# Designs tried in a protein design run: peptides against a protein of PDB entry 5TDY. Part 56

Target 1, 88 residues: chain A of PDB entry 5TDY
Amino acid sequence: EKKIDGRRKAAVLLVALGPEKAAQVMKHLDEETVEQLVVEIANIGRVTPEEKKQVLEEFLSLAKAKEMISEGGIEYAKKVLEKAFGPE

## One batch from the design tools (peptide; made by RFdiffusion4, then SolubleMPNN)

Design b2_p23_2_s4 (from b2_p23_2, 11 letters changed)
Fold by OpenDDE base, seed 4:
Structure b2_p23_2_s4 (fold): chain B 88 residues (1-88), chain A 23 residues (1-23)
Amino acid sequence: as target 1 above (88 residues)
Amino acid sequence: SEEEAKLVAEIIKEWLEKEEKEK
């Protein structure tokens, strides 16, 4: 398993969510962070299946950890994983 | 939903925060 930096993980996740959902997410981030992520997304290049799997699994794990503070988070996380890592 | 988007944003913030601390 390769180490993935936080910037890369964020970019992979946002791309997996799609532009519409990614935009919704970035509304909750400060302007500087958004600009940083847009650059990362633009230069994401090739995302291996392994990277994608690692990122989405970590995301799901963290989402579960935040279950108490986010309604529908677990179900949402599952849907994201299914859509992003499912059949292409 | 807004709550779902917020959850994802929080996770992203944590990823970025961790990176910043590791620098």
Scores: peptide ipSAE 0.632, ipTM 0.899, DockQ to the pose 0.677
Fold by OpenDDE base, seed 5:
Structure b2_p23_2_s4 (fold): chain B 88 residues (1-88), chain A 23 residues (1-23)
Amino acid sequence: as target 1 above (88 residues)
Amino acid sequence: SEEEAKLVAEIIKEWLEKEEKEK
């Protein structure tokens, strides 16, 4: 497994979510963070299936750790994974 | 939902924060 930069992970995730969901997410980030993420997305290039899988699985893991905060968030993470790779 | 979006944002913040700590 290859190490992925945090900013890269964020960009991969946002692209995977699609523009509508990504926009909703970025409303919760400060202007400077949004700007850096936009740059990362603009320069994302090709996202390999391995990268995407790794990022989404880590996201799901972190979301599960925050399950008490938002049950809907856990379902959200699962849906993202399912849309990306189908049932495992 | 807004709650889902907020959760994703929190995780992104953590990823970015970790990057800063490692630098």
Scores: peptide ipSAE 0.636, ipTM 0.901, DockQ to the pose 0.661
Fold by OpenDDE base, seed 3:
Structure b2_p23_2_s4 (fold): chain B 88 residues (1-88), chain A 23 residues (1-23)
Amino acid sequence: as target 1 above (88 residues)
Amino acid sequence: SEEEAKLVAEIIKEWLEKEEKEK
């Protein structure tokens, strides 16, 4: 397993969610953070299946830990993983 | 949903915060 920096993880996740959902997410981030992430996304280049899997699995783990904050968090995380690795 | 977006944003903030601390 390769170590992925936080900026890269965030960019991979946002791209995986798609522009519509990513836009919703960015509404909850400050302007400086948004600018940083836009640069990372613009220069994301090749995203390996291994990177995507690693990022989404970590996201799922963290989402489970925050289930009490958002009742739909677990289901959302599962849907993201299904879209990435499920039948299509 | 809005709640889903908030959850993702919070996780992203944590990823970025951790990276800043490790610099």
Scores: peptide ipSAE 0.635, ipTM 0.902, DockQ to the pose 0.649
Fold by OpenDDE base, seed 1:
Structure b2_p23_2_s4 (fold): chain B 88 residues (1-88), chain A 23 residues (1-23)
Amino acid sequence: as target 1 above (88 residues)
Amino acid sequence: SEEEAKLVAEIIKEWLEKEEKEK
């Protein structure tokens, strides 16, 4: 699999969430980080299906590791995020 | 939710931190 830059992964995720939810997320980031991410989002270009898949899977894995979602909640979370990313 | 937003932010921070370490 192709390695994705951290800032690229973040941009892909934020775009998938939409501007309103992305704004909620960025409220928890420092100003410099927000500026960096805004640039990445503005220049995101085309997001490939492979990138979407990688970002989604890694996000879910990390979310689970942080115990913010239960073992049984992974499937539900995946469904929600898949809808956010939209159909391919 | 706000809690979910915080989770996403934490994960983003980790992604960016990892990238910084790789520089």
Scores: peptide ipSAE 0.625, ipTM 0.895, DockQ to the pose 0.710

Design b2_p23_3_s1 (from b2_p23_3, 9 letters changed)
Fold by OpenDDE base, seed 3:
Structure b2_p23_3_s1 (fold): chain B 88 residues (1-88), chain A 23 residues (1-23)
Amino acid sequence: as target 1 above (88 residues)
Amino acid sequence: MEVSELSPELIAEIIKELLEKDK
């Protein structure tokens, strides 16, 4: 997989969510961050299906890591093992 | 489940962390 910086990840995610839900998310961010993200979204250019999938999967994984959702999965299980026993 | 089912608050927290580590 290609490495994507955090700013790009956030922009891809927000575009994927659609304007209404993206706006709901931004209500929880400070003004400076919102402006930064709007710029990133405006200049997002082409988003490949692969990039979109990668970003969405990472967000789900991060949400699970915060124990905010209970849904498991192979990739999440691997991360649990890495933290418990070190890199495999 | 899908990301669209996550709360806006949770998504925002994740975004904050992503942006912080990117600095």
Scores: peptide ipSAE 0.683, ipTM 0.929, DockQ to the pose 0.686
Fold by OpenDDE base, seed 5:
Structure b2_p23_3_s1 (fold): chain B 88 residues (1-88), chain A 23 residues (1-23)
Amino acid sequence: as target 1 above (88 residues)
Amino acid sequence: MEVSELSPELIAEIIKELLEKDK
């Protein structure tokens, strides 16, 4: 996996969510942060499928870490094993 | 589960933390 900075991660995520849900997210952020993210989105350029997948997976992982969603799931378990021991 | 199922509030909190780490 390639290293992605937090600002880009946020931009990729917001674009992936679509304008309606992205707007709902923005309502929970301060004005300065919103401005920053708008700039990042405007300059997002090309987003590869791999980058998108990586970002979405990380957001799910971070959400689980906050204990806001279930930590179970076959797909998640597979990803944990892959990262720990390599592809089977 | 998919990211689209996460609440906007939760996503916002995660974003805040990511941006804070970049400082």
Scores: peptide ipSAE 0.675, ipTM 0.928, DockQ to the pose 0.660
Fold by OpenDDE base, seed 2:
Structure b2_p23_3_s1 (fold): chain B 88 residues (1-88), chain A 23 residues (1-23)
Amino acid sequence: as target 1 above (88 residues)
Amino acid sequence: MEVSELSPELIAEIIKELLEKDK
């Protein structure tokens, strides 16, 4: 699993969501952040299926961690175990 | 569950935190 910086993760996610939903998300961000993300999106280049999958799964895990959606799923379980007992 | 089912507000909140961690 490759390390992806937060800006890249956000850009990949926003592109994956499509322009309508991405716009809805950006309504909750400040102007400077929006501008930064637009630049990242414009220069996103290639997004591999693996990178996309990784980003989407991480967003789901982070959402679950905020307890705003139901817990569960293999990837979330892995993260819970890692946080609780450390990596093996 | 799919990311498309997450609220825009929640996604934005996660993005804010990710960007903050990069600083």
Scores: peptide ipSAE 0.682, ipTM 0.930, DockQ to the pose 0.674
Fold by OpenDDE base, seed 1:
Structure b2_p23_3_s1 (fold): chain B 88 residues (1-88), chain A 23 residues (1-23)
Amino acid sequence: as target 1 above (88 residues)
Amino acid sequence: MEVSELSPELIAEIIKELLEKDK
């Protein structure tokens, strides 16, 4: 998969969430971070379906890693295996 | 579940960590 920097991941995620939820998220960030992310969103350009999917899946994985959401799910399991062993 | 079901607080925490790692 393509490497995506953290700033872009955040921008892609926020756009995917929509303006209402994105705003809710940003209320938990400091002013400098918000300004940074607004710039990233403004310059996001084209987001491919693959990139969007990759980012959303990573956020779910990171959330699970924090054990703040229910464990399980076949898609999560697939991604764990993919990262651990690669395609084979 | 879907990302949209995650709390804004959790998403923000993940973003903070991503940005910190990006530095």
Scores: peptide ipSAE 0.676, ipTM 0.929, DockQ to the pose 0.657

Design b2_p23_3_s2 (from b2_p23_3, 10 letters changed)
Fold by OpenDDE base, seed 2:
Structure b2_p23_3_s2 (fold): chain B 88 residues (1-88), chain A 23 residues (1-23)
Amino acid sequence: as target 1 above (88 residues)
Amino acid sequence: MDVASLSPELIAEIIKEWLERDK
């Protein structure tokens, strides 16, 4: 996997959500952050399927950890094993 | 599970964490 910076991850996620859901999310961010993310989205360019998959899997892993939603996904499983037994 | 079914507030909190790590 290629490392993706946080700004890029956020932009990829917001685009994947669609404009209506993304707008709802933006209401919970401060104005300066919203402006920064809008610029990132405007200049997002091409999002590869691999990049989108990586972002969504990391997001789902974090979401599951926060709200105890149902487990699933390859990246989530990887993180569980890594935390339990360490990197190998 | 669908990402779009998650609360906007939860999604925003994760985005905030991603952005903080870049600082």
Scores: peptide ipSAE 0.670, ipTM 0.917, DockQ to the pose 0.676
Fold by OpenDDE base, seed 1:
Structure b2_p23_3_s2 (fold): chain B 88 residues (1-88), chain A 23 residues (1-23)
Amino acid sequence: as target 1 above (88 residues)
Amino acid sequence: MDVASLSPELIAEIIKEWLERDK
């Protein structure tokens, strides 16, 4: 599994969210951060499926920890097992 | 779960954490 820096993760996530939702998120960030992320998004280049999946899974894990969200048992358990014992 | 259904504030918090760790 490739190491992705935080700036890249944020850009990948924001692109995945779509421009409308991304804009809503940006309103909660300071101006300097917004400018940085806009540059990152503009220069995002290719996003591999693996990279996108990795970012979204980390995001969901963090979101679950923060707000105790749930998305079901079997599917989540499957993802946990993939991360724990699947190929890297 | 639909990622887009999560609050913008929550998403922003996570992004802030990602960026902070890189500093």
Scores: peptide ipSAE 0.672, ipTM 0.918, DockQ to the pose 0.662
Fold by OpenDDE base, seed 3:
Structure b2_p23_3_s2 (fold): chain B 88 residues (1-88), chain A 23 residues (1-23)
Amino acid sequence: as target 1 above (88 residues)
Amino acid sequence: MDVASLSPELIAEIIKEWLERDK
């Protein structure tokens, strides 16, 4: 699995959402951040299926941790245990 | 789960976290 920087992850996610939903998201960000992300989106280039999948999987994992979204999974369970009892 | 069905606020919070880790 290739490492993706945070700016790239954000751009991939926003493009995947579509312009209307992305605009709704950006209303919750400060002006400077919005400008930075617009530049990243403009220069996103090719997004591979593997990259998109990786970004969305990480996003959903984080979203589940924040709002307790039901979807389960072994990897999510591992993260829950690590947060509850610490690394081993 | 469909990411587009999640709240814009939640999505924005995760984006903020991604950007903060790069700093």
Scores: peptide ipSAE 0.678, ipTM 0.918, DockQ to the pose 0.738
Fold by OpenDDE base, seed 5:
Structure b2_p23_3_s2 (fold): chain B 88 residues (1-88), chain A 23 residues (1-23)
Amino acid sequence: as target 1 above (88 residues)
Amino acid sequence: MDVASLSPELIAEIIKEWLERDK
């Protein structure tokens, strides 16, 4: 897998979550961080399927480590990708 | 608890970790 910087991972994730959930998330970030992320989202450009998959898989792995989420995360990630960027 | 029930706070924590690694 290719190395993706943290800012880009965050932007890809927030776009994948959709505007409503992304807004809820950003309420828990400081204003400076929010501004930086908005810039990253605005300049996200093209996101490859590989990037999207890599970011969501890492996210789900980290989330599971923190809260012991149920299995089936990969299937959910695929649904998120489809809704956010269209089917592949 | 599944991914659809993840709290915005948890998601924000993960984002903070990603951003912190770049600093």
Scores: peptide ipSAE 0.664, ipTM 0.908, DockQ to the pose 0.440

Design b2_p23_3_s3 (from b2_p23_3, 8 letters changed)
Fold by OpenDDE base, seed 3:
Formats: sequence, C-alpha cells, structure tokens
Structure b2_p23_3_s3 (fold): chain B 88 residues (1-88), chain A 23 residues (1-23)
Amino acid sequence: as target 1 above (88 residues)
Amino acid sequence: MKVEELSPELIAEIIKELIEKDK
C-alpha cells in the first residue's frame, strides 16, 4: 500500500461521505482543524478507487480497534493478534 | 459494515488521531 498522510486520509473520507455528513463530522472538530481540512478537500484532486478503498478500510479498522463497532474479519483478527502477542 | 454507518463523532475522533500522528 502507498503511504497516505493523515490529512489526506481525512479529506478522502469526508468527500466520500458527502457534504451533509461531512458537515456533521466537522461540527466535532476545532475551528483550526476544520479550516485545514477544507483546504485539503479543495485541493484533493484525483482520488483513485484504490486510495478510496484503502482509506475507508483503515477508518473501519480504527473504529473496530476503539470497540465502537462490532465486526469481525480476517484482517482485523490479525491486528488483534499482533497487538496481543507482538509482531510475527 | 460501511463507513457511512459510523457516527459523526466517532469519525471525528479518528480524524483527530490521524492528524495528530502526522505531527
């Protein structure tokens, strides 16, 4: 996978969510962060299907790690084991 | 489950963490 910085990841996600839900998300962020993300979105350019898929999957994985959603999966199971027993 | 089903506040929390890790 290609490395994507956090701000880019957030921008890709927010565009994928659409304006209405993106606005709901931004209501939970501080003003400075909102301004930064608006700039990132404005300059997002092309988003490949691969990049979008990568970002969305990472967000779901991070949400699972916070135990905010209940969903299994092989990749998540691998991450759980890695955290529990260290890298293999 | 799709990312669209996540709550706005949860997504915001994740965004905060991702941005912080870049610093």
Scores: peptide ipSAE 0.679, ipTM 0.930, DockQ to the pose 0.695
Fold by OpenDDE base, seed 2:
Structure b2_p23_3_s3 (fold): chain B 88 residues (1-88), chain A 23 residues (1-23)
Amino acid sequence: as target 1 above (88 residues)
Amino acid sequence: MKVEELSPELIAEIIKELIEKDK
């Protein structure tokens, strides 16, 4: 798994959401953050399908970790097991 | 479940945390 910084992840996610929902998300962010993300989006360049998938899955995982959505899913389960018992 | 099914508020909270971690 390639390391992606948080700002990049956010930009990828926002682009994936589309302009309407991205705007809704940004309503909950401070002005400075919004400006930073707009710049990141403008300079997002190439986004591979793998990167997009990775980012979206991470967001789902983080959402589940916050118990804001139903728990489940293979990737989340894997992460839970790894965190709880280690990779061995 | 799809990311588009998440609330904008929740997504924003996650974004905040991700960005904060980078600092």
Scores: peptide ipSAE 0.682, ipTM 0.932, DockQ to the pose 0.694
Fold by OpenDDE base, seed 1:
Structure b2_p23_3_s3 (fold): chain B 88 residues (1-88), chain A 23 residues (1-23)
Amino acid sequence: as target 1 above (88 residues)
Amino acid sequence: MKVEELSPELIAEIIKELIEKDK
């Protein structure tokens, strides 16, 4: 998959959430981080369906890794295996 | 499950970690 930096991932996610929920998320971030993300969002340009899908799936996987959600999934299981046994 | 069903707090935590990893 294409390498995406964390700031871009966050921007893609926030745009995907819509303005109301994105605002709710940003209330939990410090001012400097918010400003950085606003710049990223302003310069987000084109977001392909593939990039959006990749980012959203990663966020779900990260949420599961934190055990904040209990739903399983093939994609998450795949990522676990890749982390455990992929090339290093 | 959809990403919009995640709590704002959890999403914010993940964002913080992703940004920190880039530094």
Scores: peptide ipSAE 0.677, ipTM 0.930, DockQ to the pose 0.659
Fold by OpenDDE base, seed 5:
Structure b2_p23_3_s3 (fold): chain B 88 residues (1-88), chain A 23 residues (1-23)
Amino acid sequence: as target 1 above (88 residues)
Amino acid sequence: MKVEELSPELIAEIIKELIEKDK
């Protein structure tokens, strides 16, 4: 995995969501933030499948933490263990 | 659950926090 800054993460996510859903998200952001994200999206360049996957997974993780959502899953458990102790 | 199933409001909150964290 690579270290990605927050603005890039947001841009990758918004592009992945598509214009309609992205627009819905931006309705909840202030004008300055929207402008920043538009610039990031315009200059996003290439997004690798790995980067996209990483960003989407992080958003899901953050969402689950914020909403206290419990879904379970072996894959998620594996990722938690990998981040905590490294892969085996 | 998929990211596309998250509410726009929740996604926006996460985005704001991510950006603020970088500042």
Scores: peptide ipSAE 0.674, ipTM 0.930, DockQ to the pose 0.678

Design b2_p23_3_s4 (from b2_p23_3, 9 letters changed)
Fold by OpenDDE base, seed 1:
Structure b2_p23_3_s4 (fold): chain B 88 residues (1-88), chain A 23 residues (1-23)
Amino acid sequence: as target 1 above (88 residues)
Amino acid sequence: MEISELSPELIAEIIKELLEKDE
């Protein structure tokens, strides 16, 4: 799958969340980081469905890794296998 | 599970880690 830098991942995610929840998230970030992300969002350009899907799935995976969401699930297992053995 | 179900706090922590790793 296409390599996406962390800054872009964050921007894509924040846009996907919508302005209300994105704002809630940003309240937990330092001012410099917020400014950085605002710039990234402003320059996000086109976000493909594939990129959006990739980013959202990674965030879900990372959240699961932190054990802050339900463990297990066939759907998650499928995504793990897809990332491990699917095309890059 | 949907991304909308994640807490803002959790998402922020993940973002911090991604940005830290990126730099």
Scores: peptide ipSAE 0.644, ipTM 0.914, DockQ to the pose 0.657
Fold by OpenDDE base, seed 2:
Structure b2_p23_3_s4 (fold): chain B 88 residues (1-88), chain A 23 residues (1-23)
Amino acid sequence: as target 1 above (88 residues)
Amino acid sequence: MEISELSPELIAEIIKELLEKDE
């Protein structure tokens, strides 16, 4: 996977969500953060399908890690195992 | 599971953490 900084991840995600849901998300962020993300979105440029997929899958994994959604899924399991027993 | 199924609150929390890691 290509390394993507957090700011870009957030921007990619927000664009993927669409304006309406993105707005709902931003209501939970402070004003300065909102402004930052708006700038990131405005300058997002091209988002490859691979990048989009990577970002969305990571968000789902992070959501599961917070145990705010049901656990499970092969991809999440893979990441758990990788983190627990990764190469060393 | 789809990203659209995540609550705005949860997504916002994840975003906050991602931004904190960058800073």
Scores: peptide ipSAE 0.650, ipTM 0.916, DockQ to the pose 0.659
Fold by OpenDDE base, seed 5:
Structure b2_p23_3_s4 (fold): chain B 88 residues (1-88), chain A 23 residues (1-23)
Amino acid sequence: as target 1 above (88 residues)
Amino acid sequence: MEISELSPELIAEIIKELLEKDE
């Protein structure tokens, strides 16, 4: 896992979502933030499969932390342990 | 679960928080 700044994470996610879904997300952001993200997206360059996976997993984790989603406890725990101590 | 199942509103809130932490 490599450290990615928040701005890049957001850009990677928005690109992964596709233009329609990304546009829906943008409707919930202020104009200044939208402008910032558009610039980040325009300059995103190459996104590796590993980076994409890392970003999406983090967003799902953050969403779960907000108790807005749920998934199998064992599977989630396995993912946490894998990230913290490596695969078994 | 997949990212496509997250609501745009929820995603936006997470993005806001990520951007705030960088500032």
Scores: peptide ipSAE 0.646, ipTM 0.914, DockQ to the pose 0.647
Fold by OpenDDE base, seed 3:
Structure b2_p23_3_s4 (fold): chain B 88 residues (1-88), chain A 23 residues (1-23)
Amino acid sequence: as target 1 above (88 residues)
Amino acid sequence: MEISELSPELIAEIIKELLEKDE
C-alpha cells in the first residue's frame, strides 16, 4: 500500500464522486479549502484503480467510525480491535 | 455501502479531518 497524502485523498474522492455531488460536498467547506481542493483536482493527473480503491475504502472506514454506520467487514473489524486493544 | 450513499456533509467533515492531519 502506497502512502497517499490527505490532499490527494480528498482530490481522488471528489473526482470519483462526480461534479454534482462534489459540488454539494464543497458547499460544506470554507472558501480557502475549496480553492485548495480545486487546485488539487486540476493537478490530480492519473489515478490508478488501486489508488482509487484505497482512498474510497479509507473514506468508508472513516465514515463508519464517525457516524457509527452499521456495516460489517473484516477490515473494519480489525480497526475496531486495534482501537480497543492496541496494535496486533 | 458505497461512498455515493454518504451525505455530502459527512464527506465534507472527513475531508476536513484529512486536511488537518497533513498540516
Scores: peptide ipSAE 0.648, ipTM 0.913, DockQ to the pose 0.674

Design b2_p23_4_s2 (from b2_p23_4, 8 letters changed)
Fold by OpenDDE base, seed 3:
Structure b2_p23_4_s2 (fold): chain B 88 residues (1-88), chain A 23 residues (1-23)
Amino acid sequence: as target 1 above (88 residues)
Amino acid sequence: MSEEEAKLIAEIIKEWLEEEEKK
């Protein structure tokens, strides 16, 4: 398994979500962070299936640990992200 | 996507970026 840096993980996730959903997420980030992510997204290049899998699995693990959404919400988020990381 | 879901994703992204700052 190849390790992915945090900046890369964030960029992969935001690109998978698409511009509309990514914008909703970025509203919760400060200006400097948004600028950093825009640069990472612009230079993302090729995203491998392995990277997508690793990012999704880590995201779901962290989301569950935070307990910020209901069990049903986790299942919904999983389905949404699986679509985003699915065939393109 | 709901605002709650957007906020959750943002918080996780913040943690990922924080990991890099610690290095």
Scores: peptide ipSAE 0.654, ipTM 0.899, DockQ to the pose 0.686
Fold by OpenDDE base, seed 1:
Structure b2_p23_4_s2 (fold): chain B 88 residues (1-88), chain A 23 residues (1-23)
Amino acid sequence: as target 1 above (88 residues)
Amino acid sequence: MSEEEAKLIAEIIKEWLEEEEKK
């Protein structure tokens, strides 16, 4: 599989969430980080189905590993993100 | 999206960005 850099992964995820939800997420990031991500988002170009899949899978894996939410919460997040990314 | 979910996503994004900083 093609390796995706961290900045790209973040941008892909935020774009998939849409501007409103992305803004909610970015409220938890410092100003400099937000500025960096805005640049990445502005220059994201085409996001391939493979990139979307990889980002989603890694996100869910990391979310589970962190155990910050219950198993049910992970499944809910999965549904939300899958809906955000849309069908492929 | 809940605030808790937003925070979780932000934390994961931070980790992704940290991976790049270590390079």
Scores: peptide ipSAE 0.655, ipTM 0.899, DockQ to the pose 0.669
Fold by OpenDDE base, seed 4:
Structure b2_p23_4_s2 (fold): chain B 88 residues (1-88), chain A 23 residues (1-23)
Amino acid sequence: as target 1 above (88 residues)
Amino acid sequence: MSEEEAKLIAEIIKEWLEEEEKK
């Protein structure tokens, strides 16, 4: 498993979500952070299936750990994200 | 996507970025 830096993980996730959903997410971030992420997204280049898998799995793990949403909510989020990333 | 879902994703992104700041 190849290590992915935090900036890269964020960019991969946002690109997978698409511009509309990515914009919704970035509304919750400060202006400086948004500007940084836009640069990362613009320079994302090729995203491998391995990266997509790693990002999705880590996201779900962190979401569950934070307990910000119910188990049912996590399952729903999983479906949404998996659909966004695509089957490859 | 709900606002709650968007906020959750944003919080996780913040954590990912914080990890980089510590390096």
Scores: peptide ipSAE 0.655, ipTM 0.898, DockQ to the pose 0.669
Fold by OpenDDE base, seed 5:
Structure b2_p23_4_s2 (fold): chain B 88 residues (1-88), chain A 23 residues (1-23)
Amino acid sequence: as target 1 above (88 residues)
Amino acid sequence: MSEEEAKLIAEIIKEWLEEEEKK
């Protein structure tokens, strides 16, 4: 697998979510962080299927490890992201 | 998307960005 830097992972995730959901997420980030992410999103270019899979898998792994939401919530997040990424 | 899920995603993003800072 090819290594993806953290900034790119975040950008890929936000783009996949779409503008509405991305905005919901970014409400919880400080202004400086949002500005950084906007730059990354602006320069995201093409997102490969491999990157999408890696980002989704790592996200789910981290979300499960945190155990901050119910299993149903994790599954919901999974479905949201999978739907957002769309079929290939 | 619920506020709970939004917060979780934001926290994960923060971790991704923090890991880059430590490099």
Scores: peptide ipSAE 0.655, ipTM 0.899, DockQ to the pose 0.669; fails the geometry check

